# Ledger of designs, part 53: peptides against a protein of PDB entry 8OXM

Target 1, 371 residues: chain A of PDB entry 8OXM
Amino acid sequence: FKAEFRLAGGVNLPKIIDCVGSDGKERRQLVKGRDDLRQDAVMQQVFQMCNTLLQRNTETRKRKLTICTYKVVPLSQRSGVLEWCTGTVPIGEFLVNNEDGAHKRYRPNDFSAFQCQKKMMEVQKKSFEEKYEVFMDVCQNFQPVFRYFCMEKFLDPAIWFEKRLAYTRSVATSSIVGYILGLGDRHVQNILINEQSAELVHIDLGVAFEQGKILPTPETVPFRLTRDIVDGMGITGVEGVFRRCCEKTMEVMRNSQETLLTIVEVLLYDPLFDWTMNPLKALYLQQRPEDETELHPTLNADDQECKRNLSDIDQSFNKVAERVLMRLQEKLKGVEEGTVLSVGGQVNLLIQQAIDPKNLSRLFPGWKAWV

## One batch from the design tools (peptide; aimed at target 1 V11)

Design b2_p19_8_s2 (made by RFdiffusion4, then SolubleMPNN; from b2_p19_8, 10 letters changed)
Fold by OpenDDE base, seed 4:
Parts: sequence; structure tokens; C-alpha cells
Structure b2_p19_8_s2 (fold): chain B 371 residues (1-371), chain A 19 residues (1-19)
Amino acid sequence: as target 1 above (371 residues)
Amino acid sequence: LTERLKRKVEDMEKALLEE
């Protein structure tokens, strides 16, 4: 281990540690404190299984549709080591990192990221109509710039085009698999982009199986498809390559229903895999910056009062797991709002839900749905 | 030159979506 550590950006101040392997190779490791990396480890295994399904299908294999995975070594319920995704950057860091962010560089006269966040926080407790109006004002004065990622990194036009296609395919695959697994919206710091491949890496997989819908501010989108995510696809946006890759991914998922149900069932009933949303986790995920000061976790909240009968806890857990499995089965059948849709119809509905400003305006302001 | 070629690719992609 080198004595030098770097801080990665983000709320949890993860430590980057350079390790020399027994093979003499230097490997960067991200040490996350206070995060349960067991969820990330399990979800990486699920992604590997999804990748196996995608590689078996000729159409998805030809398109190289894959979810980027990383190695996770959970150390405890509150700590773990991630293989640092070398040559990746959080999309949020590229887009909105202080004065050096792409929004500030390309749109210097637009609202600052801070002004956008402030405006959306002011209306957080307001009506959906007021949230929508302020979100539209924010969007009008904060125009997307993520197209410049590929333009900056890939100077050669042929390479640029191929990398933009790789990005679009990566977004499509991760969006559809993320929807099937119920990952919901993803914070801009929890989506990394590879600076060489233009592929996305999703980290911090603590919200799965639609548990984002039971947050104090419920999720209203099936996946993150914000204006900057779309802008990174270039002039075609969600049409052409993105839509077709979503459809081909959804076809493979639907045709693999039995396999996916069996896998998810095993995971939902794994006593080591705490996927359920708890109140403390919900508070942590949607904590306001102003409330950071007083929540010293007095870890001394006695374990005593949650002696609800083990039978009632087990019955409540089983009932949540059954509902998750039923909803997963519906998704894999193309059942949306009680209607059976074709793959194209289902993908279209999901895209429309994900890009709808009314849905985006209702998201938790901390997740920056205007980026 | 490079930026002009990128824009020309985008114009071709747009035309292919309108067909």
C-alpha cells in the first residue's frame, strides 16, 4: 500500500488507495466508508448474469450490449473496497464541477448548478404544478452540454462517432436492465463514464427493486434519462440507436423471464442481501444539506422496541418480496399499468416516462434532474 | 476541419432519421 491517498469527490469522501498486487501491478482501490458494498457486490453479479444473457443473443452480441461491471470486495456492513474504475469520471464531475464543469465552460451565462439546485429546493414542498414551472425555468436557463464529452475526448471524427455510439448503447443497456432490476433514477455522481470507451459504469447500487418509489420523495422515472444523458447521444437523441438498443435489450430480458425471476427470487430471500428500504437509509439518501449538522447517529437507539414478533417481520418481508417478484414478472411480460405492451410499446412508454418534465420535476432536488 | 466533419456526420444522421 502506498502511504498516499487521494480523495474522490462526493459526500462520503471515498479514499483512493494505490495498491501493488502480488503480480507487481499497481491497482487503484476506492475505499468507501459508511456504504454497504454488499448491495453493490450482489448487483454486479446480477449485471454479469444479464451480460451473459445479452452475449447469448446474436442481435445484442453484435451490438456489444453490456453493462460495465467492477470488482467489489465488501469488508463490512459499513465499509468496502471497490476496484477503482481507472480512467472513469463521474458524469456529474464533468458536467457541474464548480467553475471547470462543462455547463460553466460552454454555457457561462446559464444558471449555475447552485442556482438551479436552490430554485428546486425552494419548491421541494410545493405543489406539482409549482415544481413543474420552476423545473421548466431551470431547464430553459440550464441547457444540456454532455455532447461535448465525446467531442473533447475524441478528436478524430470516426472515433468520435464510434464512441458516441458506444455511449448510446451503454445508456440503452443500463437503462433497460436498470428498469428490470428497479434501480430507478441514478445520482449524477453514481454514474461514471469511461474516458476511453465512453461506456457508463453504475456505482452505489443501494436502491434496487423499485425501493426508490417508497422514498420520502418517490422516484417518478424508470431510469435516468435526463437532458444531459440524452445530449450525450448527439443529434439523434433517444431515437434510432438508443431506441433500437433498448428494444433489443428488452427482448432479451423478456425472453429470459424464468431465468431472471429465479435469480431475483434467490437474491430477495438471501438473508445476507439487505435490499429493503429502511427509514435511516431513506433519510440518508434524501437528506437535506441543512440537516447534516444534527444527525450524529446516536447509535444508542436501543435495539429493544423493534421486537415486533419475528413472525410479523418475516410475513411483512415475504409480502414485500412477493410484490417485487410480481412486479418483475409484469415488467418481463410487458405489463404496464394493467396493459400488455409489445417490446416497442413498452420501451416507448419507458422512454416517455423518463424524459417527461412532469416526472423529472417531481424527483428529489438533490439528484439534480435538470442535469 | 474536424468540427466541420462532426457537424456533417450529425447532418447525415438527422437526414437518416427523417427518412
Scores: peptide ipSAE 0.253, ipTM 0.846, DockQ to the pose 0.014
OpenDDE base, seeds 1, 2, 3, 5: peptide ipSAE 0.026, 0.006, 0.016, 0.246; ipTM 0.601, 0.465, 0.477, 0.845; seed 3 fails the geometry check

Design b2_p19_8_s3 (made by RFdiffusion4, then SolubleMPNN; from b2_p19_8, 13 letters changed)
Fold by OpenDDE base, seed 1:
Structure b2_p19_8_s3 (fold): chain B 371 residues (1-371), chain A 19 residues (1-19)
Amino acid sequence: as target 1 above (371 residues)
Amino acid sequence: LTERLKNQILNMEKALLEE
């Protein structure tokens, strides 16, 4: 291990450590100090299975539809080593997280990322109507720029076009697989883009199986399909390549129902896999800057009330696991709001839900739905 | 992007999806 570490940008300040292997090769490792990397490791195994299903189907194989995976070595419940995705950048870093962010470079007269966040935080406790109005004002004064990622990285027009297609396919595959697994909306720092392939890598998979819907500010979108995510697809946006790749991915997922249910069932009942949302995890994911002052360490929660009967905890867990499996089965049957949809109908509903400004305006401001 | 380039890109995207 080198004694020097770099902070990766983001809320969790993960430490990037360069390690020399026994083979003399330098390997960059991400050390997370508070995250349960076991959840990431389990979700990578599920993604590998989804990739196997996608490679077996001719239509998805021809389109090279894959969800990008990375190696995770959990060391403890709170520590582990990630193989850092070499040659990737967080979408949030490229767009907004530094002075050289694409929004500042290409749209210097727009609102700053800080001004947008401030405006949306001011209305966080307000009505849905007030949130929508402020979100529309923010969106009008913060125009998408993610098209410039491929234009900056790929100067050859043929390569640029191919990489923009690879990006669009990667967004489609990760969106549909993410919906099936209930990953929901993703913070812009937890979506990496590969600077060579233009494919997405999803990291920090601590919200799965629709547990984002039980957060203090519930998620309202099936996956992240914000204006910058769409702008990266180019002029067709969600139409054409994206929609067709979503449909072909959804066809494979629906046709693999039994396999996916069996895998998820084994994972939900694995005592080593804590996928459930707890109040501390919810607070961590949606922590307000104002709430930092009142977390006095006086959670001397007396050990006495934790004697809720082991039987009641187990029954509660089993009921949540059963509900997750039932909802997964509904998704894989194309059941949305009690109606059976075709693959095209289901994909269309999901796209419309994901791009709806009313849904986006209701998201937690910390997740930056205007980016 | 000119409207001509937009249409060319759209046509190339369609062609790649029909293969």
Scores: peptide ipSAE 0.049, ipTM 0.718, DockQ to the pose 0.013
OpenDDE base, seeds 2, 3, 4, 5: peptide ipSAE 0.046, 0.030, 0.027, 0.025; ipTM 0.706, 0.697, 0.632, 0.635; seeds 3, 5 fail the geometry check

Design b2_p19_8_s4 (made by RFdiffusion4, then SolubleMPNN; from b2_p19_8, 12 letters changed)
Fold by OpenDDE base, seed 2:
Structure b2_p19_8_s4 (fold): chain B 371 residues (1-371), chain A 19 residues (1-19)
Amino acid sequence: as target 1 above (371 residues)
Amino acid sequence: LTERLKNKVKDMEKALLES
């Protein structure tokens, strides 16, 4: 390790450390303090298993359908080393950076990202109808620009076209696998884009198994398929390549039901893998940007010795784990809202749910559903 | 359990290389 470190931006001020490997290569490492990286490490292993399933299938292999993974080395319950995703940028940084974001550059007469956030924060405690009306006003005055990412990064038209396809495939694969695993908290800072491959890297995998639905503001979409995410696909949007890649990914997931259930069952009963939502984590995930200054809840894992009889905690945990497994089995059978759907029908329903402005308007404002 | 998962991943990767 070099003695010098840089601070990465963000609330937790993670340290970027350059590490010289035994091979003499310098590798950037992100050292996160106070974050439980075990969840990320476990979910990366699940993504590797999903990638193995996708590579075994001829149709998904031909399409190069993969989820981008990164190395996580958990050092403790509250510290670890992430292999820094070199050559990646958060989608939120590219789109809505206050100084030089793509929305400001390409749409200077639209609402600022701050104005959009303020408008949605003002209606956060209002009716679903009022949230929908304000969300539609925000969307009308904040038009998508993510098409320009590939246009800025890839000047050669043939490369540009290939990279736009890689992006679309990455969105499709991560969306379907993320849905199957119940991955939540897909805000614009938790999704990175690789500036060389145009593939997505999902980070902060702490909200899994639909635990986003039990947040104070429940998650109402199966994955992030917002207007900018769709705009990055180009003129066809969700039609054609995206839909077909979702269907082929869903086919592999459904045909791998026994394997996926067995994997998830082992994870749910791992005493070292705390996937359950706790109140302090829920507060942290849905804190207001204005409240970011004071409450770093030191999640002392120790203070939740509420002396509930070990038997009642175990029974409650087992019932939640059983419900997660049942819901996973339903998804893998194509059971949605009590109806058995074909792969095409299920993928269509998920796309419609993800793009529905009524669902998007109900999300926590920090999720930035208008981006 | 994490080691059991790593072993399952390795077994799946090995089976992928053999396929």
Scores: peptide ipSAE 0.009, ipTM 0.475, DockQ to the pose 0.018
OpenDDE base, seeds 1, 3, 4, 5: peptide ipSAE 0.008, 0.006, 0.007, 0.000; ipTM 0.453, 0.419, 0.423, 0.353

## One batch from the design tools (peptide; aimed at target 1 V11 D185 H187 T217)

Design b2_p20_1 (made by RFdiffusion4)
Pose (drawn by RFdiffusion4):
Structure b2_p20_1 (pose): chain A 334 residues (1-279, 317-371), chain P 20 residues (1-20)
Amino acid sequence: FKAEFRLAGGVNLPKIIDCVGSDGKERRQLVKGRDDLRQDAVMQQVFQMCNTLLQRNTETRKRKLTICTYKVVPLSQRSGVLEWCTGTVPIGEFLVNNEDGAHKRYRPNDFSAFQCQKKMMEVQKKSFEEKYEVFMDVCQNFQPVFRYFCMEKFLDPAIWFEKRLAYTRSVATSSIVGYILGLGDRHVQNILINEQSAELVHIDLGVAFEQGKILPTPETVPFRLTRDIVDGMGITGVEGVFRRCCEKTMEVMRNSQETLLTIVEVLLYDPLFDWTMNPFNKVAERVLMRLQEKLKGVEEGTVLSVGGQVNLLIQQAIDPKNLSRLFPGWKAWV
Amino acid sequence: TELEEQREEEIEEAREKLRE
């Protein structure tokens, strides 16, 4: 074990450690004290199940739809450990870096990230109209730059297109799974982009199962589909590879609702922390019902096809009205 | 940064309310 450890930041102060194994290769682990990783363990298990189901289905096997997973090992009710992701860089560090940010490098005339943050801080005390107007003004003077990422990393057109296609597929699959699981904490620091495979990886998973509505600032989108992601998917935008991949993933999930419910039914017997406190779990039953409704496409008794559900999700995600009410730190304009 | 801190605070407050 290495004698030094680093802090990853945050109120809980997670610890980062390095271990040298028998082969001598250093492996980085993240011990997360004062937090419960049992929910993250369930998230990783359902991620692996979805990846296996996508691999089993011939329609998705050809499309090579995969979900990037990292091992999470719970150690106690209030602690645990997880595998650190190597060879990845944060999206916000690439895009909105103060020193060498992509938006500053490509579009110096556009508004800086500090200006946008100042405007968002000044407008949080305003009403809906002023927030919508400021958001539209910010979007007018802030063009997406993320489409140049592979252009700056993959000079060969074949490799560049392969990496772009893998990025688009991974974004579609991660977005579908996050909507199904109700993942809300999807700001720039929770998503890591690989420098080689160019596949997005979700690392935080801190809050899910429709927890953003509980937060003071509700989460009005099911997944992150901001202007940067759409521009980086290519000229075609959401139409094309993203829609088809979303439809295929939704079909696979409808076909495997049984396996998904079997995986998620680990609750109601060993409830995790932050629940059933202050004295057939209530919230667990509620989230199971909500997941079942999402999977069956019933909601309030209405039937919805896979294509219609995908179109509705796209419309909700790209709607500026929903983006205006989001948390300023979520970086909806980014 | 200030916004990030506010976000972490909101998460803690929500967890406290859930515990209550």

Design b2_p20_1_s1 (made by RFdiffusion4, then SolubleMPNN; from b2_p20_1, 9 letters changed)
Fold by OpenDDE base, seed 4:
Structure b2_p20_1_s1 (fold): chain B 371 residues (1-371), chain A 20 residues (1-20)
Amino acid sequence: as target 1 above (371 residues)
Amino acid sequence: DELDKEMERAIEEARRRLRE
């Protein structure tokens, strides 16, 4: 290992270290502290299996539908080394970096990322109506700019077009696979974009199997399909390539029901794979950046409403696992809201849920649903 | 069959790597 390290962006300040392999090749490694990388390692293997299913199907193979994976080596319960995704940047860093972010560069008269976050935090405990109104005001004054990623990186028009298609395919595949696995909304720092391929890499897979729905602020979207994510697809947005790639991915997932159920069942009952949401993890995931210093264990016990949702966690591990498997089976059958949908109907519902400003306005403000 | 064997191998290799 080299003595020098770089900080990656994000709350946990993971260390990027350079190491020389036994093959004499220099490799960048991300050393993540305080997080259990076992969940990331397991989810990367699930993604590899999903990729195998996608490569076996002619229609998904022709479209090069894949979820990008990275190598994870857990070192302890609180530390691990992941193969740093060289030539990637967090979409949040590109979009909303304080000095050089694309929003500031292309939309200098819009609200700052900080102003948007402040406005949404002020209404966090308010009604859904008030959240929606403030979210719409934020969205009006914070216009999407992610289209400029491909325009900045790919100056040749033909290359630019192909890379925008690669991005759109990557979003589609990761969205549908992420929905099936219940990854929910992904924080903007936990989505990396490859500067050469325009493909997405999802990191920090600490929320899976719809455990985001039991957070203090529950997730209301099936996957991240925010305005900037859509803007990166270009003028057609969610229509055309994205929708068709979602449908073809969903078709492969639904046709692989038995395989996916067997995989997830084995993982849910693996004693080494802690996928369950615990109160400390929930607090950590939805902690305000300002509150990072005071790990005071003052669980103010008096918010009675949080106690009711926590009492449902005391369901035997087996009942939670069974519920996850039942919900996975429903997804793979196209059962949404008690109705059986076609692949096109299911994908349409998921897209509409993911882009609905009412759903987005209800998300945890720390996850920046306006980006 | 072959997919299930690849899956089982991937899961076993997963479990092995998580135990090391």
Scores: peptide ipSAE 0.008, ipTM 0.379, DockQ to the pose 0.022
OpenDDE base, seeds 1, 2, 3, 5: peptide ipSAE 0.006, 0.007, 0.007, 0.000; ipTM 0.361, 0.483, 0.418, 0.304; seed 2 fails the geometry check

Design b2_p20_1_s2 (made by RFdiffusion4, then SolubleMPNN; from b2_p20_1, 8 letters changed)
Fold by OpenDDE base, seed 2:
Structure b2_p20_1_s2 (fold): chain B 371 residues (1-371), chain A 20 residues (1-20)
Amino acid sequence: as target 1 above (371 residues)
Amino acid sequence: DELDKQMERAIEEARERLRA
């Protein structure tokens, strides 16, 4: 380790440290404090297993369908070392940076990111109808610009086309794998884009197994497929490459049902893997940006010494785990809303749910569904 | 083979973590 560290941006002030490997190469490491990195580490292992399944199938291998992974070394429940995703940027930083975001550069007359957020926060406690109307007004005055990412980064037309396809494949693979695992909290800061590969890197994997649905503002979409995410695919949008890559990913997942159920069962009953949503975590995830300064909840794991009879906690946990496994089995059978769907039918339903402005308008404003 | 061994190792390491 070098003696010098840099602060990364963000409330938790993660430390970027430079490590010299035994190979003499310098590698940047992110040291997070206060975050439980065990969830990220476990989910990275699951993603590696999914990548393994995708590489075995000829159709997914030919398409190079993979979910990007990063190395996580958990040091404790409250500290760990992440391999810093060098050459990645949060999609939110590119799109809605306060100084030089792509929306401001390419759409200078549209609403600012702040105006959009303010409008959606004003209706946060209103009816679904009022949320929908304001969301549609925001969307009309905040047009997508993410197509410009590949255009700015890849000047050669052949490279540009290849990278746009890599992006589209990465969105498809991560969307379907994320849906199967019930991955939530897919806000624009938890999705990085690699500036060289145009592939997405999903970070902060603490909302899994549909635990986003039990948040005070429940998640209403299966994955992030917002207008900017779609705009990055170019003129074809969700049709063609994206849909076909989703279908082929879903086909591999459904054909791997027994393996995926066994893996998830092992993880759900791992006493070291706290996947359950707690009220403090729920509050933290749905805090206002203005409230970020005061609530450092020391998630003292110690304050759960409330003497609930061990039997009642274990029974409640087991019932939640059983429900997660049941829902995973339904997804892998193509059971949606009590109906058995084909792979194409299931993928179509998920795409429609993810792009539905009624579902998007109901999300927590911090998720930034208009981006 | 190597990929099966990685998956088996990851399952076995997950099972060992459950047994510990």
Scores: peptide ipSAE 0.015, ipTM 0.442, DockQ to the pose 0.022
OpenDDE base, seeds 1, 3, 4, 5: peptide ipSAE 0.000, 0.008, 0.010, 0.008; ipTM 0.276, 0.423, 0.411, 0.344

Design b2_p20_1_s3 (made by RFdiffusion4, then SolubleMPNN; from b2_p20_1, 9 letters changed)
Fold by OpenDDE base, seed 5:
Structure b2_p20_1_s3 (fold): chain B 371 residues (1-371), chain A 20 residues (1-20)
Amino acid sequence: as target 1 above (371 residues)
Amino acid sequence: MELDKKMQEAIEEARERLRA
């Protein structure tokens, strides 16, 4: 290990350390000191299995449909070493960095990222109608710029076209697999882009199995398909390559129903895999940047732990696990809102839900739905 | 360790079912 570390951005200030391997190669590693990396490790193994399913199918293999994975080594319940995704940047850092973000560089007359955040925080406790109106005003004055990522990184037109295609395929694959697994908390800092491959790397996998729907501000979209995410696909947007890659990924997932159910069942009943949303985790995920100063939770220990009998906790856990398995089975059958859909019908519904400004306007302001 | 083992076993069983 080198004696020097760098802080990665974000609330948890993870430490980037350089390690020399026994092979003499330098490897960057991310040390998280407050997060349970067991959930990330588990979800990476599920993604590796999904990649195995996608490689077996001729149509998904020809399209090179894969989810980018990284190595996770949990060291304790609150610490671990991540293989730093070397040559990746958070989408949020590229787009909305205060000093040199792409929105500021390409759209200097638009609202600042700070102005957009402030406007959406001011309406956070207001009606859905007021949230929608302010979200539409923000979107009108904050135009997408993510097309410039591939244009800056790939100067050769043939390479640029190939990388834009790789990006579109990566968004499609991760969106559908993320939906099947109920992956939440897809804010712009939890999605990295590889500067060489243009593929996405999803990090911080601590909200899974639709547990984002039970947050104080529930998640209203199946995956991140915001205006900048779509702008990175180029002129065709969500049509053509993206839609076809979603359909082919969904087809493989639906045809692998028994395998996916068996694995998720083992995970849900593993006592070492804490996938359930707890109140402290919910508060932490939806903490305001302004609230970092005041909420020392003085857990007044005098809030009587309702000694829910151990039996009532176990019965409540089992009922939630059963509901998660039932909902996973429904998704894999194409059951949406009590109706059985074709692969094309299901993918179309999910795309419409993900791009709907009414759904996007209801998200927690920290999710940055206007980016 | 046990989680990783059970999940590897479930992944391997799922791989075997996909080879049959």
Scores: peptide ipSAE 0.014, ipTM 0.540, DockQ to the pose 0.020
OpenDDE base, seeds 1, 2, 3, 4: peptide ipSAE 0.010, 0.010, 0.008, 0.000; ipTM 0.446, 0.494, 0.442, 0.308

Design b2_p20_1_s4 (made by RFdiffusion4, then SolubleMPNN; from b2_p20_1, 9 letters changed)
Fold by OpenDDE base, seed 1:
Structure b2_p20_1_s4 (fold): chain B 371 residues (1-371), chain A 20 residues (1-20)
Amino acid sequence: as target 1 above (371 residues)
Amino acid sequence: MELDKKMEEMKKEAREKLRA
């Protein structure tokens, strides 16, 4: 290991370390502390299975539809080593870095990322109508700029066009696979973009199986399809390539129903895989800067009620697991809101839900739905 | 063929874990 480390941005301040392998190759590694990397490791295995399904189908194989994966080595329940995705940047770092972010560079007269966050935090406890109005004001004064990523990185027009298509395919594949697995909205710092391939890498997979719906501020979108995510696709937005790649991915997932159900069932009942949302994790994911002062640990919650019999915990867990499996089966049948949809109908509904400003305005402000 | 074998192995391993 080299003696120097770099901080990767974000709340957890993960340490980037360079190590020399036994093969003499330098490898960059991310050391994440205070987080359970077992969930990330399991989800990477599920993504590899989805990639295997996508490679079997001629239409998805021809389109090179894949979800990017990285190596995860859990070292303990609270520590692990990730393969650092060399040549990647967080989308949030590129877009909303305070010094040199693309919004500041290309739209210097728009609201700052801080002003947008402040405005949305001020209305967080307000009505859905007030949240929507302020979100629309923020969106009007904070225009998308992610189109400039490919323009900065790829100066040749033919390469630029190819890389924009690679990005669009990556968003489509990750969105549909993410919906099937219930990953929900992805924080903009937990989406990396490869500076050479323009493909996305999803990291920090701590919310799965629709557990984002039980957060203090529940998720209202099936996946992240915010204005900057769409702007990166170029002038066609969600139409054409994105929609067709979503439909072809969904077709493969629906045709693989038995396989996906069997895999997820094994994972849900694996005693080593804690996928359930706990209150501490929920608070951590949606912690406000203002709430740091009031978390005096009143450790005086009577230890008496935590003796819920092991039987009641197991029964509650089994009921949650059964509900997750039932909802997964519905998704794979195309059942949305009690109606059986075609692949095109289901994909259309999911896209409309993901881009709806009413749904986006209701998200936790810390996740920056205006970006 | 290889992809099919790998998926049948994963299904088998999954079924073995469900029986354990």
Scores: peptide ipSAE 0.028, ipTM 0.576, DockQ to the pose 0.019
OpenDDE base, seeds 2, 3, 4, 5: peptide ipSAE 0.017, 0.007, 0.026, 0.022; ipTM 0.505, 0.434, 0.558, 0.516

Design b2_p20_2 (made by RFdiffusion4)
Pose (drawn by RFdiffusion4):
Structure b2_p20_2 (pose): chain A 334 residues (1-279, 317-371), chain P 20 residues (1-20)
Amino acid sequence: FKAEFRLAGGVNLPKIIDCVGSDGKERRQLVKGRDDLRQDAVMQQVFQMCNTLLQRNTETRKRKLTICTYKVVPLSQRSGVLEWCTGTVPIGEFLVNNEDGAHKRYRPNDFSAFQCQKKMMEVQKKSFEEKYEVFMDVCQNFQPVFRYFCMEKFLDPAIWFEKRLAYTRSVATSSIVGYILGLGDRHVQNILINEQSAELVHIDLGVAFEQGKILPTPETVPFRLTRDIVDGMGITGVEGVFRRCCEKTMEVMRNSQETLLTIVEVLLYDPLFDWTMNPFNKVAERVLMRLQEKLKGVEEGTVLSVGGQVNLLIQQAIDPKNLSRLFPGWKAWV
Amino acid sequence: FEEQLEEQREEELEEAREKL
C-alpha cells in the first residue's frame, strides 16, 4: 500500500489510495467514507446486466452497444470502496477550463464561463420569465465547441469517425439507462470522457431513482442532452445514430423487464442508509413501482411505443424551457 | 462564483438527505 493519499474534494472528503499488487502495477482506489455505496453497487450490477443483455441480443451485438462499468465494493452500511477510472478526463475540465478551456480557445469573443456563472447567480432570485430570457441570451452568445474534441485527438478520418460513432452509441445507451434508473446528478464533473475510446463513463451515481425532484431545484430532464453533446454527436444531431440506438436499447429493456426487476428487487429486505429512519419499505416500493411503470411504458395508464417514448425523451431533454429551471451549477448551457 | 455554486449544491444534497 502507498504511504500517501489524496483528497478528491467535497463535504464528505473521499480518500484516494494507490495499491501495488503482485505484478507491480499501481491501481488506484477510492474509499468513500460516510457514504453508502450499496446503491452504487446495485447501479453497477444493473449496468453489468444491461451490458450482458445488449451483448446477448443480436440486434445490439452488431452495433457494439456497451456500458462502461467500474467495480464498487461495499464495506459497511456507511462506507465502501470503488475502482478509480484511469485514462479519462472530465468534460468540464476540457470544455470550460479557466486556463485552457475549449470555449475560450475556439471562441474568445463568446461569453466566458465566469460571466455565465455570474449571470446565473444574479438571476436565481428572479422569476421564470427573466430566467428564460437570460438563458436564451446566454445560449445565443455561447456556441457548442465539443464537436472539435475528436477533431483535436484523432487526425485519421477513419479513427475519428470510429471514435465519434462509439461516443454517440455510448451517449445513447447511458442516457437510456439513466432515464430508466432515474439518474439526475449529471453535471460536468460526474461524466468522464476517455482519451482513447471516447466513451462517456458515469462516476458519481450519488443520487438516482428520481431524487432530483427531492432537491430544492428539481431536475426537469431525464438525462444530459445539452448543446455540447448534441453538437459532438455530429451534424445529424439527435436524429440518426442516437435515435436508433435509443430505440434498440428501449426494445431490449422491454424484452428484459423480467431480468431488470429481478435485479432491482434486492431491496425490501436489506434497506440501505438514509431510508426507513426516524421511527415492504415505502420508498423502495415506490421506486420499484416507478421503474416498473417506466419499463412497461404505462405511466398513468397510457401506452407509448418505443419510438414515441424516445421522441418524448428527446423533446424533454432538448427543451430550453426545462433547461432554464435546472440548477445553475448543473451547467445546462454547457 | 463557482465555489458558491458548489456550496449551494452541497447544501441541497444535505437537505435531500434530511428529507429522506

